Peptides against a protein of PDB entry 3H8D. Designs and how they scored, part 221

Target 1, 122 residues: chain A of PDB entry 3H8D
Amino acid sequence: DMKRQQRFFRIPFIRPADQYKDPQNKKKGWWYAHFDGPWIARQMELHPDKPPILLVAGKDDMEMCELNLEETGLTRKRGAEILPRQFEEIWERCGGIQYLQSAIESRQARPTYATAMLQNLL

## One batch from the design tools (peptide; made by RFdiffusion4, then SolubleMPNN)

Design b2_p30_3_s1 (from b2_p30_3, 19 letters changed)
Fold by OpenDDE base, seed 1:
Structure b2_p30_3_s1 (fold): chain B 122 residues (1-122), chain C 122 residues (1-122), chain A 30 residues (1-30)
Amino acid sequence: as target 1 above (122 residues)
Amino acid sequence: as target 1 above (122 residues)
Amino acid sequence: MDLQDYLDNEYELPAVEEEVDLELYERLRR
């Protein structure tokens, strides 16, 4: 159903090893999610000291958030919701287009708003 | 055309009388806009010391932003774009639903995404 | 007042929420 609302979220995190360090030594990572209606379509993690992690529904379900949008509490977390472009800018920079395209071509991607939009562009 | 993208923006402002006061004494106002595609559909102003101003296309054109979205530069102003709900929460609090409804009933409102959405709710 | 008047006035950009919520993050992780 292409009428589902698309919502995007971002949460900063710190590494377990850094949680007790001085604030200046707590390097932040960023956890991103795209929800297509109640279910996650894409997930992305920016880490301070390792390559970005890109995940797409269908292919990476076991590594992605398993909670529906309501269960996450993200909609109730002030500042967590971001504009679509704030997600897409990072997604694109991290090679997300190619990653999702490859997942579609390999028939690993579950159809979502994200897959539909990409297929409309190519 | 109901396929037009809906975009919302907010810009803070300081009262002229407060421009040179200490930061703690600079009471902010907020200018809000809803663009239905390239053209403004709703405008709202939150003032620190007077009632909110609500404006709807068709009825209040002479008091609203006259620039199209591209001309405003709002899309290029970091932090200016806000989520739809960030606009709607304030709009509702300020009596925007009643204001727009009255404009529709009096045949003063120009049809926009905003008028259509309201009519779908009532 | 038109938009240009507002843009010409002094303003402060909204603060970005960057506070870490460890409990939330751990709940989201798999």
Scores: peptide ipSAE 0.319, ipTM 0.732, DockQ to the pose 0.505; fails the geometry check
Fold by OpenDDE base, seed 3:
Structure b2_p30_3_s1 (fold): chain B 122 residues (1-122), chain C 122 residues (1-122), chain A 30 residues (1-30)
Amino acid sequence: as target 1 above (122 residues)
Amino acid sequence: as target 1 above (122 residues)
Amino acid sequence: MDLQDYLDNEYELPAVEEEVDLELYERLRR
């Protein structure tokens, strides 16, 4: 349902091995999520030392956040919520359109706002 | 019309007198705007040396941004767009609810998304 | 000031908050 609220979030993270290092030795990553209503539709991770991770609902459920939006606490985390474009810009740069498209074509993607938007774009 | 896109923006400013001062001597202010579709509904200014300025459409048109959203270029300025709550939190802290309410009661406020939301809240 | 005066400022927008919340990240992580 396209009427559901689309909300996007981003939080930084550091690798477990870097937790206790000096600030200059902590390599920061970024965790992104797109929630289509209460349920996650897309997840993305920027890592300092490996390629970006792109995940889409249906295909990557086992690797994605298992909590619904309310359970995550992200809505209560100051600074975590971001604008749609702040997510989409990175998503596109990382090949997210192609990734989601492939998931749709293979019938692995669960229909979401994201899949609908992509199909509208094409 | 509640179907219009609500967009919020924030940009910092420095007083003209502080432009050429050392960074530590520059007092930063903040300019905020709420656009209800193409038209500004609310404007807010945080100044380093005077009380916040709150402005609402209809009442304060002569003091508010005269450009429609597209003309402002704000949508093309990276980092200028903010989440609704980032505007509303400051608006509320500055007494914006009371200010807008008074403007509505005095029949000075032009009906906007902001006036509608306030009336829904009360 | 009018908006044009504000937009003519070459001042950088505030940096995004980059403070890591490990507890939150661990909760979200699969």
Scores: peptide ipSAE 0.315, ipTM 0.732, DockQ to the pose 0.520
Fold by OpenDDE base, seed 4:
Structure b2_p30_3_s1 (fold): chain B 122 residues (1-122), chain C 122 residues (1-122), chain A 30 residues (1-30)
Amino acid sequence: as target 1 above (122 residues)
Amino acid sequence: as target 1 above (122 residues)
Amino acid sequence: MDLQDYLDNEYELPAVEEEVDLELYERLRR
């Protein structure tokens, strides 16, 4: 049901190798998630020193967060929730449209709000 | 039409009296707005040293932003747009529900998304 | 003050950058 609530989240992270470095030497990454209702539809990770990681439901389930939205605690972490455009802007910049499109074409993508929206663009 | 896009914004401000004070002596205020489509429905101002100001369309038009959403430039100001709950949380804390309810009961409130939602709670 | 007065102030919007929560990140990652 496309009536499910679409919610987006972002949290920063640091690499394990940087955990005990001086603050100036800790490079931040960013973890992003799109939840289509209670379940993750897309996940994205921005790393300071390697290409972005793009993940879509169905195709990349084994690499994606397995927790439902409530289990994540993201809704209770102040500052974690972001606007849809804040997610989509980065998603698009990182080639997410092409990635999701490829997943749809290969029949690897699980139907989500994201796949439905992209189908409308085709 | 309740299908109008609901968008929320927040910007900080410094009191004129604090403009030239040392940074540690500049107390921040916060300006909030709820736009129901192109037009403002609610406005709220948090001041560091006086009670919050709550404003609702119809009742407080002369004290509220007169610009439509596009004219404000808020959509182009990075970081200004906030989630609905970020507005509502503060609105509720400041007594906004009672304020809007009173405006509805006195027939001063212009119908908006906000009034419609509150009507459902009554 | 009108909106323009607020927009013209020298105050920058606070950075949305939240502090790293390692525990949460480890919880979310596979």
Scores: peptide ipSAE 0.314, ipTM 0.734, DockQ to the pose 0.470; fails the geometry check
Fold by OpenDDE base, seed 2:
Structure b2_p30_3_s1 (fold): chain B 122 residues (1-122), chain C 122 residues (1-122), chain A 30 residues (1-30)
Amino acid sequence: as target 1 above (122 residues)
Amino acid sequence: as target 1 above (122 residues)
Amino acid sequence: MDLQDYLDNEYELPAVEEEVDLELYERLRR
């Protein structure tokens, strides 16, 4: 395992269009992040009305959280941190293994804990 | 940090007397465990009608789970595993620091990750 | 009670419900 701490987070969100609707009409999405030390390694977003978004460091930097973990405030947000498996279960379900694999093969992925673990598995 | 993986678990329970009552009349208790590798290091129990029970390895072996982590099935029980802080927050609130400290000082505590971390803090 | 007694409990583990924090979400997303 890498020296850097691996931490995973999840927060719900609602679509801008639903912001002012009644609670029953607010369809929740879920934002997930995997931080390899201070920097994000993987991000995914579950939306109620479109396919999941999968993002990996190196390939998708411009679309991923640019803040370091401390700056995000996620470590201070009660209930935001999740277990690795809580992230990985959804990641796998959304095709994350194939997505990251493809990014590695195309040399788009920045080496992270996630890339290392995947390359151990394959 | 120790080489052994630190894992924490929580499961709710209902008092035997409440087992057959309506849901609103079932007061939940909570069982917590900290495993230092395969063996339990700390256990605590929150009861709705009595003070919390705190148990530490070495001192309270006869009252603690005797199964290794694999044998418990906790790793396979969805939702049972919790973050370290989810355990520690309750542990601290229940006086666990003082309890473990006392066990260390009286030479009752078996050395674990928990004892090592506490001795680093003090 | 031993651990097995707890594990055999029919009680369902509580679902973690999280409140939406729009400010946080907007800060994190690009």
Scores: peptide ipSAE 0.321, ipTM 0.732, DockQ to the pose 0.537; fails the geometry check

Design b2_p30_3_s2 (from b2_p30_3, 18 letters changed)
Fold by OpenDDE base, seed 2:
Structure b2_p30_3_s2 (fold): chain B 122 residues (1-122), chain C 122 residues (1-122), chain A 30 residues (1-30)
Amino acid sequence: as target 1 above (122 residues)
Amino acid sequence: as target 1 above (122 residues)
Amino acid sequence: MDLQYYLENEYEEEPVEEETDLELYERLRR
């Protein structure tokens, strides 16, 4: 079987409340996604005014992107795709390792590339 | 066994003859590499004044980087690592598919991720 | 095609994006 490709994406966002503000008053957030093949494995949101949001497949399905990779259009958006390390560096800084570990231990996490890699890390 | 990571890199170069020219007269080339795990699988060079150079492991070992990935320092050079598609797009445009195919057919190509993927493409 | 030209003008060959970052984010988020 062809191995699932691990692909990572990042897009900026402006908070809805800031949409109509002057550019200097629009604080940028960042939306991150890790796709393990066609399906999202991890999602992360950096907000300018609140703690990061960390989400992992299985546990947080209801809060994560429901679209498969093709449906997202992310592969067709210039500059959206990022290197694995560009995702992981932020993930780690936000406490993603601990978050995913807890999800695994509680049996809430769906098995993904991310869960497998964590086992190798610990 | 942990699957070998496929990593791609690109660095610009200036032709030796242009080293001492004014910046506007320095024509930039691009050096590309695909590493299948620690070892190079494909290398590609874009030159401003001659046809692209395509190189594949096994066939062109003597013309390719002899250093393993760690030895190259590419993983530590900011901006050097690129997305797979950033390599493949140029590879395809340069006739890389046909070149690698010919190397496989002549039994000159060393088996790599690249050779395996080509089989899936054809 | 001049590959050097292409590389330098990579953005010119990319399709014009019809969807803004904001629109994309709103579409992707739950």
Scores: peptide ipSAE 0.286, ipTM 0.651, DockQ to the pose 0.143
Fold by OpenDDE base, seed 3:
Structure b2_p30_3_s2 (fold): chain B 122 residues (1-122), chain C 122 residues (1-122), chain A 30 residues (1-30)
Amino acid sequence: as target 1 above (122 residues)
Amino acid sequence: as target 1 above (122 residues)
Amino acid sequence: MDLQYYLENEYEEEPVEEETDLELYERLRR
C-alpha cells in the first residue's frame, strides 16, 4: 500500500556483557526498524560479535518489537529516524532480499510494503 | 499522489560576494528542494543576509530549479538527502504553509504532493 | 528558532530527550 507512510529508524545498543565496561571496551550494535504505517514490517539487528539478525513481519512476529510506531517513541527520538536507503543498503548487504523472498515463497511473510516492493523488483 | 516517492534535499551555498573570502568570512546559506517523484514541488532558500525565499511549483517555476531529480544529481550527492521533517520544519518556520495556501487559493500552484497534503491539513 | 542559527549550524536543533539510547533499546527489545 503506497498510501501508508514508510518510516525507518536506527538506534544503537550495547551488549549486556559490555554495559558496565569502560566506554572504549563497549562494542556497539545497531537496531533497525521499518514501519509500514503504524505497523512494523522489518527489523534488523547488527551485532558486533554474531551474524546479523533479519526479521520480517508474519514470519518473525514473536521476535520483533511488539510496539506500534507511536508506542515506540522512535518518531520523537532525536537522530533515530533514517532515510529508506540507509535501511535498505544494510538490509541488502545482510541478505535481506533473499530472506524476505524466502518468507514470501514459504507463505510465512505477512503482506507489507516490503513484500510488495520485492515483488515489483522480481 | 501517494504513489510517487517524496524526496527532500538540502545543500549549502556561499554568497557570491563571499566566494573568494577566507573560509571564516564566508557566510553559508541553505538551499532546499522537495521532489514529488521526478518533479520539483517546493524549493526554499535560507540566506544569511536576506529573508528566506519560498517557491512552489506552478507559481514560481521560473525561479525554481529547472532540472528534474535525476538531472540534479542530488540523489548521488552524499549528505544532500534529508528527512521530510527536516524540510517541513524549516518550511513551516518560514511561513511555507501560508505561502502555499495562498498559491492554491490564487490558482497559481500546480497540484503536487505538497498541495494535496496541505489540503488534508486544512 | 532564529534562522541565523540554522545557517550557522548544519543541522536543525532537535529537542534533547531524557531517554537514553540504552533505555530506548531496552524498552523496544523483544
Scores: peptide ipSAE 0.278, ipTM 0.647, DockQ to the pose 0.163; fails the geometry check
Fold by OpenDDE base, seed 1:
Structure b2_p30_3_s2 (fold): chain B 122 residues (1-122), chain C 122 residues (1-122), chain A 30 residues (1-30)
Amino acid sequence: as target 1 above (122 residues)
Amino acid sequence: as target 1 above (122 residues)
Amino acid sequence: MDLQYYLENEYEEEPVEEETDLELYERLRR
């Protein structure tokens, strides 16, 4: 049901190779997730040295977070939760609309709040 | 439809009597709003010197914000938009669940996302 | 909890953080 709570999260990460470098030499990446109720709908990763990674439920399940929302601990991580627009702005900039659209058209996307919203937009 | 975007806002206010006092003597209140799509569903006011005010669509329309979301300018006010939980935490503490429940039971509440979520919870 | 706390403070009460960003990321990534 579309009554499910939509929650968005963002956490920084440091590349494994940079973990033991001086703070000034650590380049941060950003890990994003959209949860449609307890289950992930979209995931996105921004890296300092390679193209963004876009992942959508159904198509990319094997590469996405496997934990339900409560298991992630994201709801208990201070500053991790973000507003929908804070996710969508980056999603759009990274080509997420086209990526999700293609997944829908190829019948690879699992139906989620994200797929429903996109289908209303188009 | 339950596909409507749920957006929450909070802005501080100073009591009229305190507006011209020294900053240390100004006690802040807080104005909260929940918009179910373009239309307000819930409003809440925290005052430093009196009980909180709880308002729900249908029952309290004449006392609530009369502007649609775009007209309010809240979407353009930096820092005004808050996470759902930031609204709900205060709503719960102020007795908002019971207030909305009573409005539903008395058939005074206009159906909104808030009424639907509460009816799922009970 | 006293509502006055929210009126007088600029910061909201946040959950206690026990896990670092690095630990969390490593746990979430596949």
Scores: peptide ipSAE 0.283, ipTM 0.660, DockQ to the pose 0.148; fails the geometry check
Fold by OpenDDE base, seed 4:
Structure b2_p30_3_s2 (fold): chain B 122 residues (1-122), chain C 122 residues (1-122), chain A 30 residues (1-30)
Amino acid sequence: as target 1 above (122 residues)
Amino acid sequence: as target 1 above (122 residues)
Amino acid sequence: MDLQYYLENEYEEEPVEEETDLELYERLRR
């Protein structure tokens, strides 16, 4: 984990139900991803009118991006890459630490850079 | 090196000689720093009308930032932190790879994350 | 030529194929 590059990305989205509405009614959400090398470690979605969606590798694979980093094209998307802290700040606010901890304790979390960092913190 | 956080920063500057000139005559430069954990590994300065200044730890210590990362306050300066690629792209354009390589070969470069990465590349 | 001006005005790498944020989101989501 320590040898793999940690890269973070964020893209905006409009809810499918709002795609055809007037601009004032198109509430923007944010899709976040943490890649531990080529593989996603964490995913997070901020919605304007529902709770954040937090996802961790191993536990939530079926709900997370299935593409490796190269396949996503995120590295080629201008403005998509963000600093680690820009991800972590939101992750923490949304209860990501507790979520990941629970996934580790339940033995559902796949070992990633994220799990290693949390285990060092706790 | 691999366990230390790599953080990159950029701030604009106005040349001392231009500080009292009219805005149109205040040419902006850019100051870049790469910190390997708490310690600076590379520094780079882009000037509007002279060659870039490239500096690497060990060789150029006397010309580089002498403050550790915490002392710089860069982590607290909004907009100062940049992505690794934002540093590396400019570093490469300015001949930073060759500069660091020469510093390694002359045994002037202090071992850092930057030296390790370059040695893996070459 | 102003080197700083040149460097700051250089283009960033863009996707080979133009993809909107919406298209990207739809492609990435499950």
Scores: peptide ipSAE 0.282, ipTM 0.646, DockQ to the pose 0.134

Design b2_p30_3_s3 (from b2_p30_3, 19 letters changed)
Fold by OpenDDE base, seed 3:
Structure b2_p30_3_s3 (fold): chain B 122 residues (1-122), chain C 122 residues (1-122), chain A 30 residues (1-30)
Amino acid sequence: as target 1 above (122 residues)
Amino acid sequence: as target 1 above (122 residues)
Amino acid sequence: MDLQYYLDNEYELPEVEEEVDLELYERLRK
């Protein structure tokens, strides 16, 4: 049901190799998640040293966060929750629309709020 | 109808007297707005030199923003939109719950999403 | 209230640097 609450989150990360370096040498990445109700629908990672990673439910389940929203603790992490557009802007910039569309066309995508919205947009 | 989209915004301001001072001497305030659909429901102002100002629809219409959401341009102001909790946290800290409750009890408050939510909470 | 006064304010919200929570990230990542 598309009436499920859509919630978006973002947290910064640093590479394991940089964990113990001086702050000036820590390159920050960004981890994004879109939850369609309790379940993740999309995940996105901005890395400082490689292309963005786009992941969609169904196709990329094995690479995506396996925790449901409550289990993640993201709702309790101050500053983690972001507005939908803050996610979508980056998603679009990284080719997420095309990525999700391809997943739908190839029958790899699990139906989610994201797939439904894309179908309405195209 | 409580199905209307609830949107929250925040913008900083500098006191008129400080506008032409050096940056270090500019005391910053914060202006908050809650829109229940197209119409404002709550407004809040954090001032550097006086107590917070709380305003609720119906009671404080003459002191609140008179523009509907579309007219404000806030949706097109990058960084202005905030999460509900970012508004509510400050609202609560400033005594907004009690303020709105008093407005409801005195029959001064216009029914809004905010009044409905408060009725559910108490 | 004159909203235009606020909108015309030259002050822009500073970019807030978010703190890295390594424990959280490690829990979320595969």
Scores: peptide ipSAE 0.291, ipTM 0.733, DockQ to the pose 0.583
Fold by OpenDDE base, seed 5:
Structure b2_p30_3_s3 (fold): chain B 122 residues (1-122), chain C 122 residues (1-122), chain A 30 residues (1-30)
Amino acid sequence: as target 1 above (122 residues)
Amino acid sequence: as target 1 above (122 residues)
Amino acid sequence: MDLQYYLDNEYELPEVEEEVDLELYERLRK
């Protein structure tokens, strides 16, 4: 149902190895999520020490957050929710359009708001 | 028309007296705006050196931004747009509910999304 | 009110970086 609310979230993280280091030596990563209603549609991770990770529903379910939106607590975390463009800008930079497109073409992507938007764009 | 898009923006500013000081001596202020469609409904200013300024359409038109949303360029300014709650949280802290309520009671407030929401809340 | 004054401000703050919530992150990641 394309009428579901689209919500986007971002939280920073640090590597376990950096946990006890001084702040200047803690390189932050960023965890992103796009929720299509209660369920995740896209997930993205920016790591300081490896390439970005892109995940799309259907194809990457085993690697994505398995909690529904309410269970995550993200809606109760101040500053976690971001504007759609704040997600999409990074998604595009990381090659997310091509990644999702390939998942659609291979019939691996679960239909979501994201897949619908991409199909309208192409 | 309550179907108009509600958009919220925030931009920082520095006091003229602090312009030439070192960064640590530049106290930031914040300018907030709520646009009800193309026109401003509420404006709020957090100053480092004086009490917050609250402005509502109708009552405070002479002191508020006179540009329509498109003319402001805010929609083209990266990071300027904020989530509704990011505005409302500060609005509430500054006594905005009481301020707008008084403007409604005195018949000074122009009907906006903000006035409608408040009237639904009370 | 001159909004352009604010938009031309050379000293705009970067986006506020949130503090790391390790507990939250560990709950979300697989």
Scores: peptide ipSAE 0.290, ipTM 0.730, DockQ to the pose 0.509
Fold by OpenDDE base, seed 2:
Structure b2_p30_3_s3 (fold): chain B 122 residues (1-122), chain C 122 residues (1-122), chain A 30 residues (1-30)
Amino acid sequence: as target 1 above (122 residues)
Amino acid sequence: as target 1 above (122 residues)
Amino acid sequence: MDLQYYLDNEYELPEVEEEVDLELYERLRK
C-alpha cells in the first residue's frame, strides 16, 4: 500500500573516538532514515572521514535499523524529522538513485515507496 | 477543495533598528506562513520585543502576504519550508486556535484548510 | 512589511544544528 505515510528523519552523531573531546574537535556525522509507514525503506549515513553509506530495504536489512518507527523514538525527537527533499537531496548526491536501481535490477530490493517512485522516474 | 497541498514556511528577520548592529546585538524575529494551495491561509510573526502577530485569511487579508506561493519564491528558498508541526506548535503557543476560532465565529475567516481542521477539533 | 522585505534580510536561514544524542544514535545503528 503506497498510501502509507512517508516520513524522513535525520540525527547527528559523533565518532566514538571523539566522544570525550572538546566540542570543537568533534566531527559530526549524520544518520538519515526514510520510513515507509512503520518500516524503514532507506537508510543513509554521512561521515566526516569516509564515503557515505547507503542502505535499502530488502538488500541491506541486516545493516539497517530494525526498529519500527514508533520504537525508534524519532517521532518524539525534536528536530529529527525532515522534509522529503532534505533526504532526497543528500540521497541523490550520494548516488542513491543508482544504488537503489541496482538493488531493484538484482531483485534484492524489497518493494517500497522508494522503489515505486524510482520506477516512475526511469 | 481541501485536497490542496498544505505547505508551511518560516524565515527570520531582524528589526530595522538592529540592521547595522553587531550580530550579537541583533534580535531575530520569525515570519511564518501557511499556504493552502497557492494562497496563504495563516500568517504569523514572532518578535523579540512585542507580542506575536497572528493573521488569518479573510479577516486579515490586507495585512497578509498578497503574493501566491509561486510568486513568493519561498519554494525556492532553501530552509524556508518547515514541517506542519513546526508551524502549528508556535501557532498554538501564540493563541492561534482561539484567534482563528474567533474569526470563524465572527464570520470573518475565509474557508481554508485551517478553518476546516479547527472545525474537526471543536 | 511585505514578504520581500523579509527575504532580503542578510540573515541566512540557520542550519539546523541538532544536538548529538549518542544514546539515540546507538539505539538506531547496527
Scores: peptide ipSAE 0.291, ipTM 0.732, DockQ to the pose 0.507
Fold by OpenDDE base, seed 4:
Structure b2_p30_3_s3 (fold): chain B 122 residues (1-122), chain C 122 residues (1-122), chain A 30 residues (1-30)
Amino acid sequence: as target 1 above (122 residues)
Amino acid sequence: as target 1 above (122 residues)
Amino acid sequence: MDLQYYLDNEYELPEVEEEVDLELYERLRK
C-alpha cells in the first residue's frame, strides 16, 4: 500500500579519522534516509572527500540501515526530520533517479513508494 | 476538499524597537503560518515580551496574512518551510487548540483542514 | 505587521541543526 507515511531524515556526521582533530579540520558528512512506513526505502550519504553513496532497498540491504523507523530514534531526534524535497533535491543531484531506475530495470529494487513514483514518471 | 496540500512555514523577526540595538539586546520573535492549499488557515506569532498571538482563518482575517501562498514567496525562502509537527507543537503549547475550538463554537472560524482535524478529535 | 516586513529583513533564518550526534550515527551506520 503506497499510502504508508513517507518520512525523511538527515543527520550530520564526521569521519572517524577526524573525531579528535581540531574543529576546523573536521569535515562534515550527511546521512540521509527515506522511510516508507516503518522501513527504509532509500539511503544516501554525502561525504566531503568521496563520491556520494546511494542505496536503495532490495539492492543494497546489506549496506543500509537495518533498524525500523521506531528503532532508529530518528523521530525523537530534534532537527533530524526533513521535508521530502530536502531529500529529493539532493537525491536527484547525486544521480539517484538513474541509480534507482537501474535497480528497477535489473530487478534488484524492492518495491517501495520510491520505485512506484519513479515508474510513474517513466 | 481536505485533500489540499498542507504546508507550514516559520520565519524569525526582530522587534522594531530592537532593530538598532546591539545584537545582545535584540530578542527574536517567530512568525508561523499554516497554509491549507493556497490560503492561510492558521497564523501565530511568538514574541519575547508578550503573550503569543494566535490567529485562525475566518475569525482573524484582518490580522492575518492576506497573500496567497505563492504571493508570499515563502516556498522560495530557504529554510522557511517546516514540518507539520514543528507548527503543531508550538500551536498546542500556546493554547491553539482551545483558541480554534472556541472559534469554531462561536461560528467565527472558516472551515479549513485545521477545523476539520480538531472536530475529528472532539 | 505584514508579511513583507518579515521577509524583507536581513535576518537569517535559523540554521538547520547541524550538531553531530556520533552515538546516533553509529547506531544507524552499517
Scores: peptide ipSAE 0.288, ipTM 0.734, DockQ to the pose 0.456

